Peptides against a protein of PDB entry 1IK9. Designs and how they scored, part 38

Target 1, 211 residues: chain A of PDB entry 1IK9
Amino acid sequence: MERKISRIHLVSEPSITHFLQVSWEKTLESGFVITLTDGHSAWTGTVSESEISQEADDMAMEKGKYVGELRKALLSGAGPADVYTFNFSKESCYFFFEKNLKDVSFRLGSFNLEKVENPAEVIRELICYCLDTIAENQAKNEHLQKENERLLRDWNDVQGRFEKCVSAKEALETDLYKRFILVLNEKKTKIRSLHNKLLNAAQEREKDIKQ
Target 2, 207 residues: chain A of PDB entry 1IK9 as posed
Amino acid sequence: MERKISRIHLVSEPSITHFLQVSWEKTLESGFVITLTDGHSAWTGTVSESEISQEADDMAMEKGKYVGELRKALLSADVYTFNFSKESAYFFFEKNLKDVSFRLGSFNLEKVENPAEVIRELIAYALDTIAENQAKNEHLQKENERLLRDWNDVQGRFEKAVSAKEALETDLYKRFILVLNEKKTKIRSLHNKLLNAAQEREKDIKQ
Target 3, 195 residues: chain B of PDB entry 1IK9 as posed
Amino acid sequence: MERKISRIHLVSEPSITHFLQVSWEKTLESGFVITLTDGHSAWTGTVSESEISQEADDMAMEKGKYVGELRKALLSVYTFNFSKESAYFFFEKNLKDVSFRLGSFNLEKVENPAEVIRELIAYALDTIAENQAKNEHLQKENERLLRDWNDVQGRFEKAVSAKEALETDLYKRFILVLNEKKTKIRSLHNKLLNA

## One batch from the design tools (peptide; aimed at target 1 Y177)

Design b2_p17_1_s2 (made by RFdiffusion4, then SolubleMPNN; from b2_p17_1, 8 letters changed)
Fold by OpenDDE base, seed 2:
Structure b2_p17_1_s2 (fold): chain B 211 residues (1-211), chain C 211 residues (1-211), chain A 17 residues (1-17)
Amino acid sequence: as target 1 above (211 residues)
Amino acid sequence: as target 1 above (211 residues)
Amino acid sequence: SLEKEKEELLKEYENFF
């Protein structure tokens, strides 16, 4: 089961933050359980897949688009834009919400809720779920932080090896050229020496021919 | 102000999860506010720095060690080991907790609480704090995940450059040696040719002298 | 090691001249 808790403000009680829990299995389209609380009382309703399909048909909205709007209204804690207006009657237990667009507001959904006999149990379970979610997210944060620190060390190690490889390549090239020039100069000196010996031998032969 | 919410089980009501909120400024040693709730009723108490110091002295415990034990008892949601036992009387509003060691249990602290007149407000604020903490931790998780993905890309890029640098170093060394050998062999051939010319000139001169 | 093989190759070149 998946669950999301959101803060909402009811038009009837705008000064009292309410909490809207939605619980579902894999997909919100298959139906969901909605729980509303003010921290003293709680109300719960069940919405079936057939009710979601009927509401989409009555709105002349494609079911996937309608479920996408339900997800934004019920699972997105009210973003800073008051795009969704929530209404609840404690007397009738009728909950409905509207999508407010620039030029028109329309009812997106309506649910009959039932007052929970033991609201303290629902509130305790809701707080437990919040604390479990905090603990799981903290453990994930600590894991990701340790992994970031590992990746940063590994990056620094490879970067340092890369810089050493570049420097070692340049040093190797410089050393090889220096050694090559030395050996080449020795061979040039030997060639010059042999040429001078040939010139001297030719001059001596020309002297011997001239008697 | 810093805050921690923990689940606790009271000896008097072990079947009902209670929530213990502790709120403090920078250091737990400077004093704290403790709030207990069962999701229906709430109780709050204030513990001063002087009371913490007096309890540490009465226990013959060093204040920093005592505050360290308070932090474990009150801020560490009961680890799986029942090291801390919590007691509360709703009639006297007296809260106390014991540290259970293998051979001895001792009272670690005791607080007088006051019943909150509007428990729903305390519960709503507690749920709000949990939801804010979840949102902050989720944003941090998404940030750390994006940073991990960045660091992994950067690591792969540097690793690939390092491997290319190693291969380029080996290829450079091989190319420089091949070129060096070619030039060196040309100079060896020239030296051999000059030596043969010197030998031939010496043989011709020896013929001319015998003539 | 590549350095030792380099030093041996350099010595072989010096001795061949």
Scores: peptide ipSAE 0.017, ipTM 0.824, DockQ to the pose 0.032
OpenDDE base, seeds 1, 3, 4, 5: peptide ipSAE 0.016, 0.017, 0.015, 0.018; ipTM 0.825, 0.824, 0.825, 0.824; seed 5 fails the geometry check

Design b2_p17_1_s3 (made by RFdiffusion4, then SolubleMPNN; from b2_p17_1, 7 letters changed)
Fold by OpenDDE base, seed 5:
Structure b2_p17_1_s3 (fold): chain B 211 residues (1-211), chain C 211 residues (1-211), chain A 17 residues (1-17)
Amino acid sequence: as target 1 above (211 residues)
Amino acid sequence: as target 1 above (211 residues)
Amino acid sequence: KLEEEIKELEKEYEDFF
């Protein structure tokens, strides 16, 4: 089961924060349970897939688009202020919400709720779910923080090895060339010396033939 | 102001989860506000620094150690089950808790609470704080996840550069040595050829002198 | 000849490095 709790303001009670809980299996399209509370009273309703389909048809909206709007209204909590307006009658237990566009407001959905006999149970379970979610998110944060610290260490190690490899490549190239030049120059000097000896020997032979 | 909400079970009502909120400024030692709720009723008390000091003195416990035990009892929520036992009388509004050790249980603290007139306000504020904490933790999780993905990409980039640098260093060394050997062998061949020419010229001169 | 061969080898070295 998936769940989302949102903080909402009712048009009739704008000074009193209400909490809207939506619970569903796999997809919101398959139906959901909606719970409203003011921290004292609670109201619950079940919305079926057939009711969602009927409401989409009555609105002349494609079902997937309608469910997408329901998801934004009922699950987004922190959507931009004032895009969705929520209304609830404690007398009729009728809940409805509107989408406010720039030039047009329209009813997006409406549900009949039932007053919960023991609201304290629903409120306690809601607080429990919030505390469990906080604990799970804290554990995830601590894990991600440790992973980030590990990855940073691993990055610094490889970076330091890479810099040493670059420097060692440049030093190797420079050293090999210097050593090569030295040995090459020694060989050139030896070749020049042997050539001069050959020239002298040829000149001496030409003198000996001329007597 | 710092705050911690914990889920607790009362000895008198073990089937009903209660919520213990503790709020303080900077340090728990300076005093705190304690709030208990069952999701229907709420009770609040203020504990001063002088009361904490007096309770530590009455227990013959060093103040810092006593505050450390208060912190574990009142803020840890998820401490190992059964180390702390919580008691509350709705009639007297008297709250007390015990530390259970293997062979000894002792009262760690006791507070007089007052019943809140409007518990729904306290419950709504408590749920709001939980939802805000969830949102903050989600934002932190998303940030840490993005940092993790960044660090992983950066690590893979440097690792790939490092592997290329190692391979390039080995290839450079091998290539430079091969080329050096080729040039050195040519110079050695030239030196040998010149030496043989010198030897032949000397032998011809020795023949011409004997002729 | 040998001075030319030395110069060619110096050039081959300069062209090679």
Scores: peptide ipSAE 0.014, ipTM 0.826, DockQ to the pose 0.101
OpenDDE base, seeds 1, 2, 3, 4: peptide ipSAE 0.013, 0.014, 0.013, 0.014; ipTM 0.826, 0.826, 0.825, 0.826; seeds 1, 2, 3, 4 fail the geometry check

Design b2_p17_1_s4 (made by RFdiffusion4, then SolubleMPNN; from b2_p17_1, 9 letters changed)
Fold by OpenDDE base, seed 4:
Structure b2_p17_1_s4 (fold): chain B 211 residues (1-211), chain C 211 residues (1-211), chain A 17 residues (1-17)
Amino acid sequence: as target 1 above (211 residues)
Amino acid sequence: as target 1 above (211 residues)
Amino acid sequence: DLKKEIEELKKEFEDFF
């Protein structure tokens, strides 16, 4: 079961924050339980998959698109753009919500709710769920923070090894070239010396042939 | 202002979860506001720094230690070990809590609360705070998750660069040595050839002298 | 890139020699 609690404002009571709890199994499409509370009273209704399908058909809207609008309205509350308006009659227990577009407002859904006999139990359970969610999210935050700290250490360690590898490559290259040039120059000098000795020996032999 | 909401069970009503809200400025030592609710009624009391000091003195407990016990009792609820027991009289509005040790239970603190005239407002505000805390923690989780993903990418990138650097160092070293050996051998061969030419020239000259 | 730099240095080394 999934659950979402959202703050909503009713058109009839805009000064009193209401809480809209929606509970569903896996998909909102399969039906859901909706609970409304003002912190004193609570009202609950069950919306079946058949009712969702019927409302989509009555609107001439594709079911997946309709459920997408339900998800936006009921699980986010009135989005930051006042796109969804919520209405509730405490007398009739009739809950409906409208989507407000630039030139048209239309009823997106309507549900008959029932007044809960023991609203305190619903409110306590709702607060318990909020506190459990807070605790779970805090534990996730602590875990992610520890993982961030680990990843940062591991990054610094590899970065330091990489920098040492670059420096070691440059040092090796420089040393190898220096040593190579030294040895090469020694061999070049020896070759030149031997060539000069050969030239001198040839000149002496040419002198001996000329008596 | 800091706030903590905890679930507690009252000795008088163990089947009904109560919620204990504690609100304070910076330190619990400077005083706090305590609110108790059962989801229908609410009771509030203000505890001053002087009352905290007096309760510590009456207990013959060092204030820092006493505040440490208050923090454990009031901000965590009954810890998982039932170390703290909470009592409340709805008639007298007297709230007290006890610390249970192996051989001794003692009253840790006692506060006179007042029944809130509009409990629905307190409950709505409490639920709002819980929902805000959930949203903030979710945003922190999403941020930390994105940072983890970034750090992991950055680690993989540096690791891949490091591995390339190691391989490049080894390849460079191998190639430089191979080239160096080739050139060195060529120069050694040339030196040997020149030495042999010198030896032959010397032998021919020694033959010419014996003739 | 490090591979290109190595190839350039190898070429400079050949040209030296």
Scores: peptide ipSAE 0.014, ipTM 0.828, DockQ to the pose 0.023
OpenDDE base, seeds 1, 2, 3, 5: peptide ipSAE 0.013, 0.012, 0.013, 0.013; ipTM 0.821, 0.825, 0.825, 0.821; seeds 1, 2, 5 fail the geometry check

Design b2_p17_2 (made by RFdiffusion4)
Pose (drawn by RFdiffusion4):
Structure b2_p17_2 (pose): chain A 207 residues (1-76, 81-211), chain B 195 residues (1-76, 83-201), chain P 17 residues (1-17)
Amino acid sequence: as target 2 above (207 residues)
Amino acid sequence: as target 3 above (195 residues)
Amino acid sequence: ELEELLEEEDEELEEEL
């Protein structure tokens, strides 16, 4: 059981703001209850599933396509106008295309015997919604703060692993260098002794 | 300017639900407006900064401690009473085996309740709208952080596994380069023996 | 002699490693 409460402007009353409450089960296609309130009185109407299918036929529209129009218009490039007569309780709305507009929906609402009960329930629903949302935003705030920390933690663990690697790499190379360079000392020494021995042979050949 | 709308029950009408709307600027301490509505009529009252502190004196409570009790009682066990004839509104606190009057307000019936009710409903719808948007923004951040975390965690796994492959990998190379030096040393020695 | 020398240098290098 779902519902949407939207605010709307009626052409015959651009001064005051009205509220439209639409409620259904699962989908609009299966039917819906619509309630209009000015904060004092309330007018209600019902639209059955069969009435929706018929209205879609009378409008030369694919049924799902028609329900889509109802969703954009009632559940809040698509321009819609709303009219209501307190004298007749007739409620209709049109879709305004380029130079051509057309009747999109019409409802004969009935004035409610207990407006206050309807208004109180509506406000109550809104307050419950505000409440459910806050609890959710708090749950997400905490999850947010947990992740901000869990990242900072691992980020530090990362920097440490990298810094440990660099310390170990330079440490290994330093040892290598020492051993390698000691050998080089021997090579140079041997190499030079050889040369010396070549120059001594050369001197015996020459004298 | 902030406000809180609470659903309450009056002692003289546990059947019907009323709504209490409290509005203020910065802190209740500087005064606030309280409105009571049953969805048909509405009663309002203004409580000045001067009256509040005055009440803090009659009680002998620090203006802070006193405002604290109001926050708990009015912004949501607390009991509420209202007489539509007198427009007098008072509420009490109920502890184990005792209760006491905590405060009262002389409210006045509002001339255009529908206007008040319409503004209240409008506020709730805006609040729902803003809250749903924040739920989205925080939902995405929760996603970004989830991804960013997996990234770094992956970097950590890769980095640690590298540090553990380093000693073994570098030592092999060192053996290679070192074995070259030795060979040279051998060959040199061999030459010197030639001569 | 040369062989004994090259064996002693290899033993010294193995002790150093």

Design b2_p17_2_s1 (made by RFdiffusion4, then SolubleMPNN; from b2_p17_2, 7 letters changed)
Fold by OpenDDE base, seed 5:
Structure b2_p17_2_s1 (fold): chain B 211 residues (1-211), chain C 211 residues (1-211), chain A 17 residues (1-17)
Amino acid sequence: as target 1 above (211 residues)
Amino acid sequence: as target 1 above (211 residues)
Amino acid sequence: SLEEELEKEEKEEEEKL
């Protein structure tokens, strides 16, 4: 089961923060449970897949698009754009919400809720879920931080090995060229010496022919 | 101002989860505000630095050690070891907690609380703080995840450059040795050719002397 | 012989590579 809790402001009571809990199995399209609370009272309703399908059909909206708008409204809270307006009557237990576009506002959905007999239990469970979620997110943060520190060490180790490899390649090239020049110069000196011996032998032979 | 909310179980009402909020300025030693709630009622008390000092003195405990035990009891909740026992009388508004060791249990502190007139406001603010903390921790998780993905890319890039540098070093060494052997063999061939010319010149001179 | 000196120098250079 998945759950999302959102802070909302009701048009009728804009000074009192309300909390909207939505719970569902795998997909919001297959139905959901909605719970509203003001920290003293709570109200709950169940919305079926058939009701979601009927509401989409009544709106002449494609079901996937409609469920996409429900997800934005009910799971995101009043996003930073104030695009969604929430209304609730504590007397009739009727909840409805609207999408406000620049030139058009339309009702996106409406639900009949029931007042919870023991709101304190619902509120306690909601706070427990928040605290458990905080603990899980803190454990994930600590894990990701340790992994970041590991990856940074691994990067520094490879970077240092790479820099050493570059320097060692340049040093190898320089050393091999120095050795090559030394051996080449020895061979050039030997070739020059042998040419001088050949020239001397030719000059001596030319003297022996002249007697 | 720092704040921590913990789930606790009272000895008097072990089936009902309570929430203990502690708020303080920089250090718990300089005093704190304690709030207890069951999701319907709330109770608040203020503990001064002088009361903390007096309680430490009355216990004959060093102040830093005492504050360390307060921090474990009040900010960690009943840790996984059930080391702390919490007691509260809703009638007297008297809250006290004990540290349970294997052979010794002792009262660690006691506070007179006052019943909050509007518990719904305290509960709403507590839920808001939990939701804000969840959002902040989610944003931190997303940031750390993006940083992990960056560090992993940077590591793969350096690793791939390092492997190419190693292979290029081995290839350079092999190529330089091949070139060196080619030039060395050319010089050896030239030296052998010059020696053969010297031997022939010596043999011709020995024939001219016999002639 | 001059040939033996050349072969000796060639071997000493092969041992230095």
Scores: peptide ipSAE 0.019, ipTM 0.827, DockQ to the pose 0.363; fails the geometry check
OpenDDE base, seeds 1, 2, 3, 4: peptide ipSAE 0.019, 0.018, 0.018, 0.019; ipTM 0.827, 0.826, 0.826, 0.827; seeds 1, 2, 3, 4 fail the geometry check

Design b2_p17_2_s2 (made by RFdiffusion4, then SolubleMPNN; from b2_p17_2, 5 letters changed)
Fold by OpenDDE base, seed 2:
Structure b2_p17_2_s2 (fold): chain B 211 residues (1-211), chain C 211 residues (1-211), chain A 17 residues (1-17)
Amino acid sequence: as target 1 above (211 residues)
Amino acid sequence: as target 1 above (211 residues)
Amino acid sequence: DLEKLLKEEDEEEEKEL
């Protein structure tokens, strides 16, 4: 079972933060359970897949698009733009919400809720879920932080090895050229020595011919 | 102001999860506010730095060690080993907690609480704090995840550059040796040619003398 | 550059010849 808790403001009670819990199996399209609470009272309702399909048909909206709007309204809470308005009557237990666009306001959904007999149990379970979610997210944060520190160390190690490889390549090239120049100079000296011997032999032969 | 919420089990009400909120400024040693709730009722008490100092003295415990034990009891909730036992009387509003060790059980602290007149406001504020903490931790997780993905890309880039540097070093060494061998072979051929010219000149001179 | 060093060597050998 998946769950999301959000803060909402009711038009009838704008000074009291309410909490909207939505619970579902795999997808919101299959239906969901909503729970509304003010920290003292709680109300619960179940919305079926057939009701979602009927509301989409009544709105002449494609079901996937309608479920996408339900997800934005019910799972995001008041987004940064107060695009959704929530209404609840404690007398009739009727909950409805509207999408407010610049030129169009329309009802997105309406649900009959029932007052919970033991709201304290619902509130305790809701707080437990929040604390469990905090602990799970903290454990994920600690894991990701350790992985970041590992990846940074691994990056610094490879970077240091790369810089050493660049320097070692330049040093190798310089050393090889120095060794090559030494051997070439030895060969040049040997060639010069052989040329001098040839010149001397030619000069001696020219002396022997001139008697 | 710093805050921590934990689950506790009261010895008097073991079937009902209670929530212990502790609020403090910078350090728990300067004093704190505790709030206990069962999701219907709430109780609040303030503990001063002087009370903490007096309890440490009464226990003959060093203040920093005592505050360290308070932090474990009040901020960790029931740790995995149920080392701390919590007691509360709704009649006297007296809260106390014990540290249970294998051979020693001792009272770690005791606080007088007052029943909150509007527990719903305390509960709503507590739920708001949990939801804010979830949102902050989620934003941190998303940031750390993006940083991990960046660091992994940066690592793969440097690793690929390092492997190319290693291969380029080996290729450079091989190419330099090949070029050097070619030049050395040309110089060896020139030396051989000059030796043959010297041998021929010596043979001609020996013919001219025999002639 | 090894090629430049080699070319300078070949030009010196052609002048001595």
Scores: peptide ipSAE 0.022, ipTM 0.835, DockQ to the pose 0.073
OpenDDE base, seeds 1, 3, 4, 5: peptide ipSAE 0.021, 0.018, 0.019, 0.020; ipTM 0.835, 0.834, 0.835, 0.834; seed 3 fails the geometry check

Design b2_p17_2_s3 (made by RFdiffusion4, then SolubleMPNN; from b2_p17_2, 8 letters changed)
Fold by OpenDDE base, seed 4:
Structure b2_p17_2_s3 (fold): chain B 211 residues (1-211), chain C 211 residues (1-211), chain A 17 residues (1-17)
Amino acid sequence: as target 1 above (211 residues)
Amino acid sequence: as target 1 above (211 residues)
Amino acid sequence: DLEKLLEKEEEEEKKKL
């Protein structure tokens, strides 16, 4: 089961934050359980897949698009753009919500809720779920932080090895060229010396022919 | 202000999860506000720095050690080892907790709480804090995840550059040595050729003298 | 090219000789 709790403001009680819990199996399309609370009272309703399909049909909306709007309305909380307005009557236990567009507002969905006999149990379970979610998210955060620190160390190590490799390549090239130039210069000097010996021998032979 | 909410079990109501909120400024040593709730009723008390100091003195415990035990008891929840036992009387509004050791149990602290007139406000605020904490932790987790993905990409990039640098260094060394050997061999061949010319010139000169 | 540099130096040395 998946669960999302969101804070909402009811048109009837805009100063009192309400909490909207939605619970579902795998997908919101298969139906969901909605729970509303003000921290004292709670109301719960079950919405079936058939009711979701019927609401989509009644709205002449494609089911996937309708479920997409339900997901935005019920799982995101009232986003900063008051695009979704929530209404609840404590007397009738009728919950409905509207999508407010620039030129048109329309009812997106409506649900009959039942007042929970023991709201304290629902509230305690909701708080427990929040605390469990906090603990799980903290554990994930600590894990990701440790992994981040590991990856940063590994990056710094390979970066330092790379920089050493670059410098060692340049040093190797420079050293090899210097050594090679020295050896070549010795060979050039030897060649020049041998040519001079050949020239001298030829000059001596010309002198010996000239008696 | 820092805040921690923990679930606890009261000896008087072991089947009903209670929530213990502790709020403090910078350090628990400077005093704290404790709030207890069962999801229907709430009780709050303020514990001053002087009361914490007095409790430490009355226990003949070093203040830092005592505050360390308070932190474990009040902020960690009942850890899996039932080392801390919580007691609360709804009639007297007296809250106390004990540390259970193998051979000794002792009262660690006690506080007078006051019943909150509007527990729904406290519960709503507590749920809001939990939801805010969830949202903040989710945002941190998403950030850390993106950073981990970045660091992994950066590591793979520099690792690939490093491997290319190693291979390029080995290739450079091999290429330079091959080229150098070729040039050196040419110079050695030229030196040998010049020596042979000198030997031939000397042999011809010896023939001309015998002739 | 190291070879061309070496050849050029050898030709310049041959011209000085």
Scores: peptide ipSAE 0.017, ipTM 0.831, DockQ to the pose 0.078
OpenDDE base, seeds 1, 2, 3, 5: peptide ipSAE 0.016, 0.016, 0.016, 0.017; ipTM 0.832, 0.831, 0.830, 0.832; seeds 1, 2, 5 fail the geometry check

Design b2_p17_2_s4 (made by RFdiffusion4, then SolubleMPNN; from b2_p17_2, 6 letters changed)
Fold by OpenDDE base, seed 5:
Structure b2_p17_2_s4 (fold): chain B 211 residues (1-211), chain C 211 residues (1-211), chain A 17 residues (1-17)
Amino acid sequence: as target 1 above (211 residues)
Amino acid sequence: as target 1 above (211 residues)
Amino acid sequence: SLEKELEEEEKKLEEEL
């Protein structure tokens, strides 16, 4: 089961923060449980897949698009844009929400909720879920921090080896060329010496023929 | 102001999860505000630096060690070890906690709390703090995940460049040695040819002297 | 390039030979 808790403000009670919990199995389209609380009272309703399909049909909206709008309204919380308006009557237990665009506001959905007999149990479980989520997120954060520190060390090690490899390649090239020039010059000197000996031998032979 | 919320079980009500909120300025030693809730009622007390010092003195415990034990008891929640026992009387509003060791249990501290007139406000603010903490931790987690993915890409790039540099160094060495051997063999052939010409010239001169 | 200087020095050595 998946769950999301969001902070909302009701149009009827804008000074009192309410909390909207939505729980579902894999997909919101398959139905969901909605719970509203003010920290003292709680109200719960179950929305079926058939009700979601009927609301989409009544709105003449494609089901996937409608579920996408439900997900934005009910799971995002009050995002930075006051795009969604929430209304609740404690007397009728009727909950409805609207999407507000620049020129058009429309009702996105409505649910009949039931007042919970023991709201303290629902509130305690909600706080437990928040604390468990904090602990899980902290453990994931500590793990990712350790992974980042490992990856940074591994990067520094490879970078340092790469820089040494570049410098060693340049040094190897320079050393091999220096050795090559030394051997080449030694062979050039030997060739010049042998050529001079051949020239001298030819000059001596020309003297011996002249007698 | 720093804050920690922990889940606790009271010895008197082991079936009902309670929440212990502790709030302090920089250090727990400077005093703290303690709030207990069961999701319906709330109780709050303020503990001064002088009370903490007096409790440490009454226990004949060094103040830093005592504050260290307070921090473990009040801020860790029920860690996996049932090392801390919490007791609360709703009638007297008296809260006390004990450290349980294998052979010795001792009272670590006690506080007089006052019943909060509007517990719903305290509960709403507590849930808000949990949701804000979840959002902050999620944002940090997403940031660390992006950093992790960046560092992994940077590592792969440097690793690939390093492997290419190693292969290029080995290829350079092999190529330079092949070229060096070719030139050396050419110069050796030229030296041998010049030596043979010198030997022939000497043999021809010896024939001309005998003639 | 050092390679081109080496080829030029080889060519000079062949012309002197």
Scores: peptide ipSAE 0.021, ipTM 0.831, DockQ to the pose 0.175
OpenDDE base, seeds 1, 2, 3, 4: peptide ipSAE 0.019, 0.022, 0.020, 0.022; ipTM 0.831, 0.831, 0.830, 0.831; seeds 1, 2, 4 fail the geometry check

